# Peptides against a protein of PDB entry 6GMG, part 255

Target 1, 331 residues: chain A of PDB entry 6GMG
Amino acid sequence: DSDDRVTPPAEPLDRMPDPYRPSYGRAETVVNNYIRKWQQVYSHRDGRKQQMTEEQREWLSYGCVGVTWVNSGQYPTNRLAFASFDEDRFKNELKNGRPRSGETRAEFEGRVAKESFDEEKGFQRAREVASVMNRALENAHDESAYLDNLKKELANGNDALRNEDARSPFYSALRNTPSFKERNGGNHDPSRMKAVIYSKHFWSGQDRSSSADKRKYGDPDAFRPAPGTGLVDMSRDRNIPRSPTSPGEGFVNFDYGWFGAQTEADADKTVWTHGNHYHAPNGSLGAMHVYESKFRNWSEGYSDFDRGAYVITFIPKSWNTAPDKVKQGWP

## One batch from the design tools (peptide; made by RFdiffusion4, then SolubleMPNN)

Design b2_p20_4_s1 (from b2_p20_4, 10 letters changed)
Fold by OpenDDE base, seed 4:
Structure b2_p20_4_s1 (fold): chain B 331 residues (1-331), chain A 20 residues (1-20)
Amino acid sequence: as target 1 above (331 residues)
Amino acid sequence: GYSLSAEEAELINNANREAA
């Protein structure tokens, strides 16, 4: 029951976290303890530690999306999303492969489509683009300068993103970031901002006008990245969960994981922060838990989802919610 | 700050699986 959601109480600024619990390769803790860690490690504005505000605690309490929300400073819009899809693998498997025993044709096609996405390559594409954007931001003191720099960078790399419309999410993302316009944020100075990354897992079969099979087993043609750019059109993502395939079965609508701006070159060593559900300490779901997972654990996902996207947004460089190095767990 | 509609609030009241 959504009515059971509770905003976690404030934690003293100097309170240290309790040790995280190891759980199958990830570090786990209750949301209140994550707040303690967040205040010690990620809360800094211009190098000064801050107490998590009531507003931020409320955002966090909404579950997996709350972790990304509190660290990015805004509710995820998911407009600048990237993925990698192997079209040749998909076609080959459909042509030469066969359904497993007991697997329907629709289930087979959905599974093959899911397996044709490469999470690591999708993540790498997002990192590549974020790097280009960061270079464009470095010496730009107005949006015009940023856009000029960005176009030059893309031209030099022969990147297909150079052909995107000026009003596309790619070019409009910075100007549409609230923290860019804030006095204590970017203050309309691109050089004060940096690109950050989070990931969303979701279901492809969200079209209610499509077949029941697509809603149950996935839509093989939905949410594929555009060739060359890697951009995913997220406009049809309406947070609709997978349809049950058996009586009593239910699925979750999405999962969010926060990466930020880690500089670790090895994807397998990157840390992803996410939550299990909204905070309901007195309800049936219980207290919210926060997980810090390695990429392997994050990218594995759940059967609830058959798509993964890696999204770019921006935060002020003065924030420490996206440090170069993230340490898993505590201490 | 960011304000959510009632509809949006319902959508983000999500529950995920816990790691075993």
Scores: peptide ipSAE 0.034, ipTM 0.731, DockQ to the pose 0.064; fails the geometry check
Fold by OpenDDE base, seed 3:
Structure b2_p20_4_s1 (fold): chain B 331 residues (1-331), chain A 20 residues (1-20)
Amino acid sequence: as target 1 above (331 residues)
Amino acid sequence: GYSLSAEEAELINNANREAA
């Protein structure tokens, strides 16, 4: 029950974190300790450490989405999302494969669709696009210059994104970023901004007008990336969880993982920061925990979800919430 | 830019189980 959510208390700016706990290849800590780490490592604005504000602590308290929220500076809109889907694999498995013992046809098709997504390629596509955007941002001092640079970069790479509409999330993402317009943020100067990445796991079977089977086992046709661009239409994602397949079964609405702007070339070595649930220290769920996972741990996901998207947004370069290198755990 | 009200944010609160 969300009514049990509590905003974590303030931590002194000079308070050092306690050691993280290793767990299944991840580093884990309670939310209060993450705040301490955040203040030491990620809080810097213009090179100066900042205490996490009450507003930021409140954002963080919402769980996995809170981690992305506090680090990106805004609630995720998920508009500029990328994924990779192997159509040939999907068709081949449907044609030549068969349901497992006890597996329904709908369950089989949903599973095959889920397995036809390539998380690594989806992540790679997002990183590729983010790199293009960052190059376009570097010396652009107004939005027009940024857009011109972006189009040139895309043309040079023969990227299908060059054909997107001017109103598409791809071209409008920067102007729709609040921190871009803030005086102490981008101040309408693209060169003061950088592209960052987070990931969302969610359920494909969200259409209430579709069959119960799709809501239970997934919609094989939903949330596929567009060919060439890799863009996923996220407009139909309304944070609706998977429908139960048996009595007493329940699923959660989403999971978010924060990547930022790490420069590690090996995807398997990248660190993803996420939370387990909203902070409810006096409730049934308990205190919120924050996890720092390697890509394989993050991308594995849960049975609650059959889609993964990698989303691009922007933050001011003056923020240190997306450093080039992220160290897992503490110390 | 898009911003959620406090009420809207409460409706989409994350309740995931612990990650393993």
Scores: peptide ipSAE 0.028, ipTM 0.704, DockQ to the pose 0.074
Fold by OpenDDE base, seed 5:
Structure b2_p20_4_s1 (fold): chain B 331 residues (1-331), chain A 20 residues (1-20)
Amino acid sequence: as target 1 above (331 residues)
Amino acid sequence: GYSLSAEEAELINNANREAA
């Protein structure tokens, strides 16, 4: 079915978008129209508007991940991921709570685990860390200076991240960013880069060697953040969807939402950009649509997923794919 | 440019639900 994917055609650089449609608190449009908006608003390199390239349009065509892909400049690796998990709540609910009517024990435990994650706190942690990183980047003209700055910032804040190994994704994230090394990107100058955030929703029960119940209802112990740092080990995320609980039921492998580097302090007012599915205008799924959702709409997620991670990566400051303010919809 | 294997392409093709 993936064979139905089509790369959206090029849009003239000066073509203005059609108005977005309101949809349950979101702004929604077809992918081609998003390309138009992207070219007008987000395409700028060194202040100059750019046409979305064929490569970028191809990335975008993959759906929700495509939105993050085109704006971050690389396929998401998800290595520097953060979340917030209330362990006390989890333990207490398991001890004192009871399954709902018709709910199995495994389903109960999976649900309780899911509910013990706090999307807002996870997002806030990522923003906090991104802020620290941005301060470390600001005056650093080589990686060594960046790392030194970062360690100093962490020490000043008594942040547990200061204890991470030098090989940790936390410290290696910048050097592993392709755009950092590009001549027209960072050119190996940290001060030319900025931290950005995207989010991934996915399923916890991905271990094929685990019980069927965990695959159906979630693995309560999987993908929890480390205490103090908030880091989530994403190494076992292989984009495996939730297992069906009934005949004919199917779940999607993931959802991605692009936040970038918005400065809006109120999480509820932040805008998250995501797609519904890969672009298949001639297929059963139809054309890809892009949504610009408020945080509450994004963080609600779907029953397909029981985990949310907030991931930090980097883009060149010369890119405008992560502006300080994102306006929902068009105009 | 970035090239995907057939396996990778299958894994990253997303078909999530419409907004509701």
Scores: peptide ipSAE 0.028, ipTM 0.696, DockQ to the pose 0.076; fails the geometry check
Fold by OpenDDE base, seed 2:
Formats: sequence, structure tokens, C-alpha cells
Structure b2_p20_4_s1 (fold): chain B 331 residues (1-331), chain A 20 residues (1-20)
Amino acid sequence: as target 1 above (331 residues)
Amino acid sequence: GYSLSAEEAELINNANREAA
């Protein structure tokens, strides 16, 4: 449980970070040192550095989700999620493939489904959509103007998202963003906001009414993107972890990675920031660590998860939590 | 890319929790 969770102490505003250490292609540091980096690099509001508040430090202390939480300004809702799934590969492999030695049919199907997702294409789709949204935001001073711009952009690109319902997470995402409505945020002005991206890894077999095999090995039909749009229905994601396949085995409920709004065109060079666990310096888990990973390291995921989604949300342009360029580690 | 060490993976496997 998280009873041992502790809010990291405040760090002086002018304290510089200690060097990060390399860890299997990632840059790694303890959470307190990340706070120092955050204050120097990401804390700026209207161009001025800010000390991470107690509330923000508390959010951060929750681990991987905390990194996305503090940088996006809200707990992830995950409603506007994208992925890429190769249906033909999936069908062909199920038809012509065979379970490995010792692999059950359910395990085989779950694995084939997992392998049929393309993380890079999913990420690229999210970036494409975020770009469209940003263009729609640029000169829109009310939501109506934003929505009109968005529809025009989609029509121009012949994007299937143009056919989404007005109540779709795609169209409602901005209005449902708290910082959009804040006086010091968007102040109801879309042109003061920008689209940002984070990623969530989670388990497909979350339906308690389904077979135990699906809960253990994955649900091949769950959380697939809609054809054309790439949208994933995340409504059934309840943060239920994978079921153990052997006594004593346990899995984590999710992982989150923060990308923001990096402009690096090469996906492999993008940096993803994430945490390992909640901060428990006096507990068995120890202090929380923050990782800055390249896309390949992030997208590999863990056996705990068989789905990856790339989610779009919004932050005020006055925030510097999503800069154009993110440097891995320190210095 | 490189995978995490077994020790690091174990920490991740047991430690992420939903925020209350």
C-alpha cells in the first residue's frame, strides 16, 4: 500500500541539480534532485522560475503518474488517447501462427495482440493530431472559434476525426481542461493554450466478468484504436493490474511517461520522463526515482502491461513544463 | 534500447499506485 508515501521536502529555488546518472540508456535521479531540475527548467510561469509548491510535490510523490500530474497540472483523465494496431497482422498470426511450447491458447492470443500494436505509429498519430489542434488554437479567442478551426483543419486533411461527435473527447478535451478556465491559465482563451502529449501503459485484461485467462494473459479485443481516427476508448480502464499467473506474482497497475510538446522530429530522439514508484524514503521501497528515457526505452514497456496509449491534453502556453526541447539528464 | 536491471524492474513491478 501507499501508507509510507511521503511528500518530498521543498528545495531552494536556486539550488542546482546534482548530475544524473546513466541507467540502461536512461538518465536517472532521486525525486528531490528532479525537483531541483524542475525548478530550474520547467517551473517557469510567464518566464519566471517558481518553487514547486507543496501541492505539486505531493502530486509528484505518487510516482510515475506524479510526473505527468505535476507537469500537466491535473490528474490524467486519459480520455483523448491514440494508438496504432495492425489488424491484418493480428488476424494472420492468429490464423497461421502457433502457440509456443508451454504457451496456452489464451497466452498466445494475448501476446499476438500485444505485438500487433505499433508504439511508434501510435505516437506519431498523437503528434499529428496535437499539431492540428495547435493550429486550431493559434488565433482562436473562444471555444467556438477553436472548434470551427479544428473542423476546417480536419476537413482540409481529410481526417476521419472530422466525423467525431461534438461530445467526443476529441472536441470536448479543451473545455474539460481546468487550466483552460483559470484566470492565470487559458482564461477561456484557446490561443493561450497548447496541446501536449503523455503516454500510459496499462493492462488490457481488466474486465472482471471475463475469463481468468484474459485477466492473466490479456484481452486481445480490448482497447484497440478505432480505424481511421486512431482513438482508443479508455472508458473501461480502471487501473486494474494484470492477474498473477503464479503464486506470489504481482503486477503494477500502470506506468505514465511525460513527453509534453517536444519538436524533435525523430521519435527515437524524444525524451520521456517517468517515475518508478511512490516516494517512500523511510519505507521498504525507498525514495522515488525519476527517469528520463529515450522513446525506445519508454515504448518497450514492461510485462505488467500489454497496451500503450498516447494521450493529448492541454496546458497554458505560459507554463514551461512542455518545452520545445528536453535535454536528457543533468547537466 | 536497454532493459532495466532485474532489481529496478522489481521495484516498478510492485510500487506504482493510483493517486487517491
Scores: peptide ipSAE 0.025, ipTM 0.664, DockQ to the pose 0.249

Design b2_p20_4_s2 (from b2_p20_4, 10 letters changed)
Fold by OpenDDE base, seed 5:
Structure b2_p20_4_s2 (fold): chain B 331 residues (1-331), chain A 20 residues (1-20)
Amino acid sequence: as target 1 above (331 residues)
Amino acid sequence: GYSLTAEEAELINKAGREAA
C-alpha cells in the first residue's frame, strides 16, 4: 500500500538547509531539507561530515519510523521499552468515575487507562536506565564486563531490573545491536557504544481475539509496564491500528519520535524528531515532512494511539545522530 | 543493512498527520 513511496534524491554534502517553518510550537520542513540538515549536523562519523547514503535515504523515506531508523541505524525492534502507569489512579477512577455523556463503558475504561499513563515519568525512567547503561558501557571492553558493570550499577541503586533474566531484552539489547558488532561501529567494544532513546506511540487494542470494543476504544490491561522495572512487553505490538469507531474513520498504525541522547534535564525542552508519513511526492500523500517537536508536542500524541513507550537502543559513539544538544529548526 | 519484507513494508506509516 506504499507503492508510491519514493526515495528522496541525494543532497549535496555542503548544501545548507532552508529555514524550517514554525508550526504549533514545532519546526517543520520537507524531507529533502531535513536531509540537508542531517548532513550538516547529524551525519558525522568520527567527526567527519557524511552524505546521507542511498540506503539511509531509503530508510528515511518510510516516514516517522524512517527518522528513527536512519538515526539509530536499524529498524526499530522496540524490545527494550519503558512506560509509567499509575495503577492507583486507574483503579480509583474506574471505581469512582463515570462515563461521560454518550461514552460507553468500554470507551470510558479505555480512556481512563490511557490517561493513567504518565509520558513524562515513562520518559524519565528510560533516561534513568539509559544513564545506568551508559555508566556500565563507559569502561567495558567486552560484553561480560558490560553486564557485570550493569548488574553492579543496578544493585547499587536497588533497581528491580537487576532481577531480570539474563536473556531478557534488557541484558541482551547490546549484543543484539547490529552496529555493536560492526568494525566501524562498536567492534564488539561496549565502551564504543552509547544508549539512545526513541519513543513509539501505538494502539493497545491489537488483540484480534478480544472484543470489538477493545479494538475500538483500547484494551485497558494491555501494554502496561511491569512494576518496579517499568518494562513494557512489546511482543504483542503488531502495528495494528485502532479500529474505526464510525464509518469512514481511519487510524494510522504508529508514530515514532527520535530523542537520541540529549542531556537537557528539563523534559519540556527536549526535542523530538519525527515524520508525518512515507515520502510520496508524486502520490496523494505528498512529500514527507519532518517535524522537530518539543516533548509536550510529541507526548500529546494523537487519538490514533493510547500507548506511548520509550525505547532504549544503542549506537556507536562515533555517530553524531544523537548529540548532547539538539537545536530545533534551522538556522 | 536491514531489508523489510513485503509484509513488514505494509505495516509502515501510511497516512499523513497534522501538527497540533
Scores: peptide ipSAE 0.028, ipTM 0.704, DockQ to the pose 0.077
Fold by OpenDDE base, seed 1:
Structure b2_p20_4_s2 (fold): chain B 331 residues (1-331), chain A 20 residues (1-20)
Amino acid sequence: as target 1 above (331 residues)
Amino acid sequence: GYSLTAEEAELINKAGREAA
């Protein structure tokens, strides 16, 4: 099916976007029109508009992950991920709650676990950490200075992340970012980089050695954040979709949403950019569409997924793929 | 640093979705 994927054609740099289609709080457009918007709004390098390259258009064509890919400059590794889980709510609901009519015990436990995650608190934790990292980056001209600043910031805030191992994804994330090392990127100067955020939705029941029920209804114990830090161990995420619960049912492997570095304090007013599927204008799926959704629309997710993580990565400050303010749709 | 393989990069969203 992936053989039907097509790279969208180039768009003239001066071509303005057509109006987006509003749909229940979201703004929607075809991928080619998003490229036009991207060139006008997000393409700037050192203040100059750029035409989206063939490579970038190819990345974008992969669907929801493509939006995050083109804006972050790399395929998501998802190593520095945050979430929030209410353990007390989970335990209480399991003890005092009951399955719905027709709901199996496994389905009940999976649902209760899903509902025990707080998407807003998870997002806020990621924003908090990104802010700390940005302060550490601001005047650091080498990695050593950045790491020292980071540790000091964490100590001042009494943040549990200060106890993470030096090899942890938290401390190694910057050095493992390709654009940090690029001449036209960070050029090994932390002060030229900034932290950005994207989100991934995925399925918890990915352990093939576990019960079929966990694969169908979720693994209540999987992908929980560590207490204090909020870090999620993503090592077991292998992009395995939910198992069908009935004949003919199928689920998607993941969803990605791009936030960047918006400064809007109200989470509900933040804009998340994502795609529906890979671009297949001549295939059964059709052309790729790009959505700009508010947080409520994004965080709601789909039945395909029972986990949401908020991931931090880095981009050069010279890029405009993560502006302070994002406008929904066009104009 | 960690880099994705070509195989990993081929993992894509294969389902159609609509705005809710």
Scores: peptide ipSAE 0.031, ipTM 0.720, DockQ to the pose 0.059
Fold by OpenDDE base, seed 4:
Parts: structure tokens; C-alpha cells; sequence
Structure b2_p20_4_s2 (fold): chain B 331 residues (1-331), chain A 20 residues (1-20)
């Protein structure tokens, strides 16, 4: 019931944020205070601070997806997604492992599949690809030049992505980015754009025609990355939450975390920004809170989800929503 | 700008998060 959702009010451009609250290794604040920080740190267009618009505040108010939405400039499509899955580990654990006490076979298989994903390697793959894309963008002043550069880069690295179809999300991602076409954005100039990364956590057992056990405990075969490329087919992700395993139990459908384009080489030191729920200050859920988490905290996820994907999209270089360095909290 | 459908709006995160 999203009827209680409220758009946060405008904050004065020069209003400084209040200190963030420490929360189990994260920095936490209410959404209104995040808007203040955002205006001071991330709002810049061509080096000039901007007040968060009503539209942007509305996007933000939708919760975790809102953080990614306002910073990427578009609602997440999740088409260019990467992950890492250890097939050998999965097979070995299924063969040699046993269900825990009280664990069903389906629950065991779902858990083993979940544990066979490596969040850090998935993140690293996305960063690798983003770097390749950024090199291809750097000196390209039209899409054709970008695509040619990209193909050359992939060939040089003997990357399996070179075999993707021309209409694949990988090659079509830039042209399908609204900000690329905007006059004050990319203006159809690839060299004005940069690749950015966000992450989505979601449930594997979304097939309504599958067994109830898969919907409750996960589908071990769903949403695995393709070998060589690391691409995840997200076409079957319909934002369906995990099915309850007991009466009264409920799960959320997804979580989104914004990384952007941080240059920190140590994954453990990267900062991920996300929200808890839509903003409902006068409703039962309460005000939306924004969290800035280190990778450890983000990648841990929740029991609601058994899949994590790292998604690449693009923003104009003139935006400061994806700076090289992100500081956790305030000050 | 982007506009959500009624169905999409209902799919937005509706739950709080537990502390880590």
C-alpha cells in the first residue's frame, strides 16, 4: 500500500546536513537530511550546485530504488547485469554436502546455490566492463565511434562480450540512455558520458509455474551468469518477492544500492547508498531513511533475496552523482 | 520525465529493513 507515500519537501540549497547516525557500520540519516547532503555533494552540474527538483525528490521518495533513480537519472531497467557463480563449488556441495538439521532438500539446494554466488567477483566483473566502456567512450564523438572502440577493446582483451549481438543490452545500453540524448547531458556525444554501477538484490524463485518449494527456498538454476561474459539474463525478473515459508512471514521484492563510479580499488572500502522503504512520515512505515554502507554491509544482503546483480548504466560526466570518491556519512 | 504506472508503483519497496 503505497498510498501513504509523500514527496519530501524542498531543502534550501545552502542548508548543511545534520550529522549522520552510525548504524552497525553504516551511516544512516532521514531522507530530508540526505537531500541536504545530496545538494552539497552530488547535485553539481558542470561544477554548479543544484537544488534537488520536485521530480527528483519524488523519485527519491520511492525508497531504495529511489536512491538509484535520482542518481542515475532514470528508473533502473537492469538490462546490463553481471554476476559471478562458482559452478564447481555448486556441484561439489550438492554432491558431497547434506541438508542441515531441519532443512528440506529444496531449502538445501537453494542455500547452496545462493552461497555459490560471489558478490565481490560479480562486482569486479562489472567494474572491469565499466572500465572498458569508459575507454571506448573517451575519444568517441558519435555512437559508431564508440561501438568501434568498444569492439577493439574487447578484441584486445579477448573478452567474450565481443560475441554479443549488436542489439544486446551490452551494445545498446548507451543509445537507450535518455541522458545521452539530452542537450545538457551527452548531447549524443559518447565522450560526454561515463559508465556507472548499481546493484540489485532480488529473489530467484519467481516462476509461478514452478514448484512451491522453489518459490519458498529459491530456484537453484535461475539468474545465473553466462560463462565468459558474466551477463545475467534479467528478463524473468518481475519483482516477485520470496514466498512465505511460515504463516505471517513476508518478504520485500528487491533492494537497490548505488555505487556510481568510485575509483577505490579495494572493494571493501567502497560506499553503497540505499534506502529502507518509500517515504511515509505520517504512515505506519514512517520516514524513509538513507544508508551509506561499506561493501561488506551491502553485499551481506537480507534473507529476502538470494541473487545479487551488478548493473551498468551511463550518466553525463557533467553530473556529480557518481564522483571518484564517496565519503560515508556527514561530516 | 519518467512516470510510473500504477502497477509499478505498487511494486516499490514497502517494508522496513532490519538492523544489521
Amino acid sequence: as target 1 above (331 residues)
Amino acid sequence: GYSLTAEEAELINKAGREAA
Scores: peptide ipSAE 0.030, ipTM 0.724, DockQ to the pose 0.065
Fold by OpenDDE base, seed 2:
Structure b2_p20_4_s2 (fold): chain B 331 residues (1-331), chain A 20 residues (1-20)
Amino acid sequence: as target 1 above (331 residues)
Amino acid sequence: GYSLTAEEAELINKAGREAA
């Protein structure tokens, strides 16, 4: 399956990117050219450009997840995930709506569930929480101080997250971030870290013990956010793709989009960076391409997926993989 | 939802994606 994956070669540090190609509202380029852009724009450590290392290039070569991987510094764990689900809309549509012509009941229910998620509200929730976390990090020089600050912030906002267990992904996320513990990263100093966001699209019908219909058309009850907090239990996400509905049909397992820490207040103007597939320049899939999409293009997703989660993780402030402003494409 | 155009569908290959 992945035998054709190749690590992109190193690019000279001074090599400037070629222009990106516009494609349906996105900016597109081959992975080699993205590496060039990355080195010019995102590679900085303590203000100094860095050549993308062999390890980072290898991470990147895995496709969409590789983009998030190289920019976050770790393989996505997806533990601190947020979404927004309109329960009333779901119930009402399920009760009063009818399947379309040729649509099965299971297909109808799956579609209604998918449509009951609000990607924009999910994203906004993640941004809200990330902002709270960043305030908690700002003057905290140990984890205890961070946690105390976080609880105070949540209390002030009457946020339901204040009731989460101390061992929850919400409170444990920082300590479980490898770069937080690294000498040249956080060095166990929360004030050296910042919250960042990425998104994952995936399939809800992953339970092999469930009906075939749920695997084909979605599980309406799976991966819903908890009321009040917006937290999604991602523990059952095992990167299982949607089951085919017809012979020869196939779906991909997931899609990842990197947002970072953009400060653009208008969600529609935010830029999301993602890849199409693993890098296989000599294989049937071909070279990996990287896309920079506006939120609308990203959040639309594909029929392969019926869930979108917005995940918070942390990176050192000394990294420039999550700048305040991201420019789409090149130049 | 709506269906992607043929061109838009080419943006994401249906082949499985690798994960570490």
Scores: peptide ipSAE 0.026, ipTM 0.660, DockQ to the pose 0.201; fails the geometry check

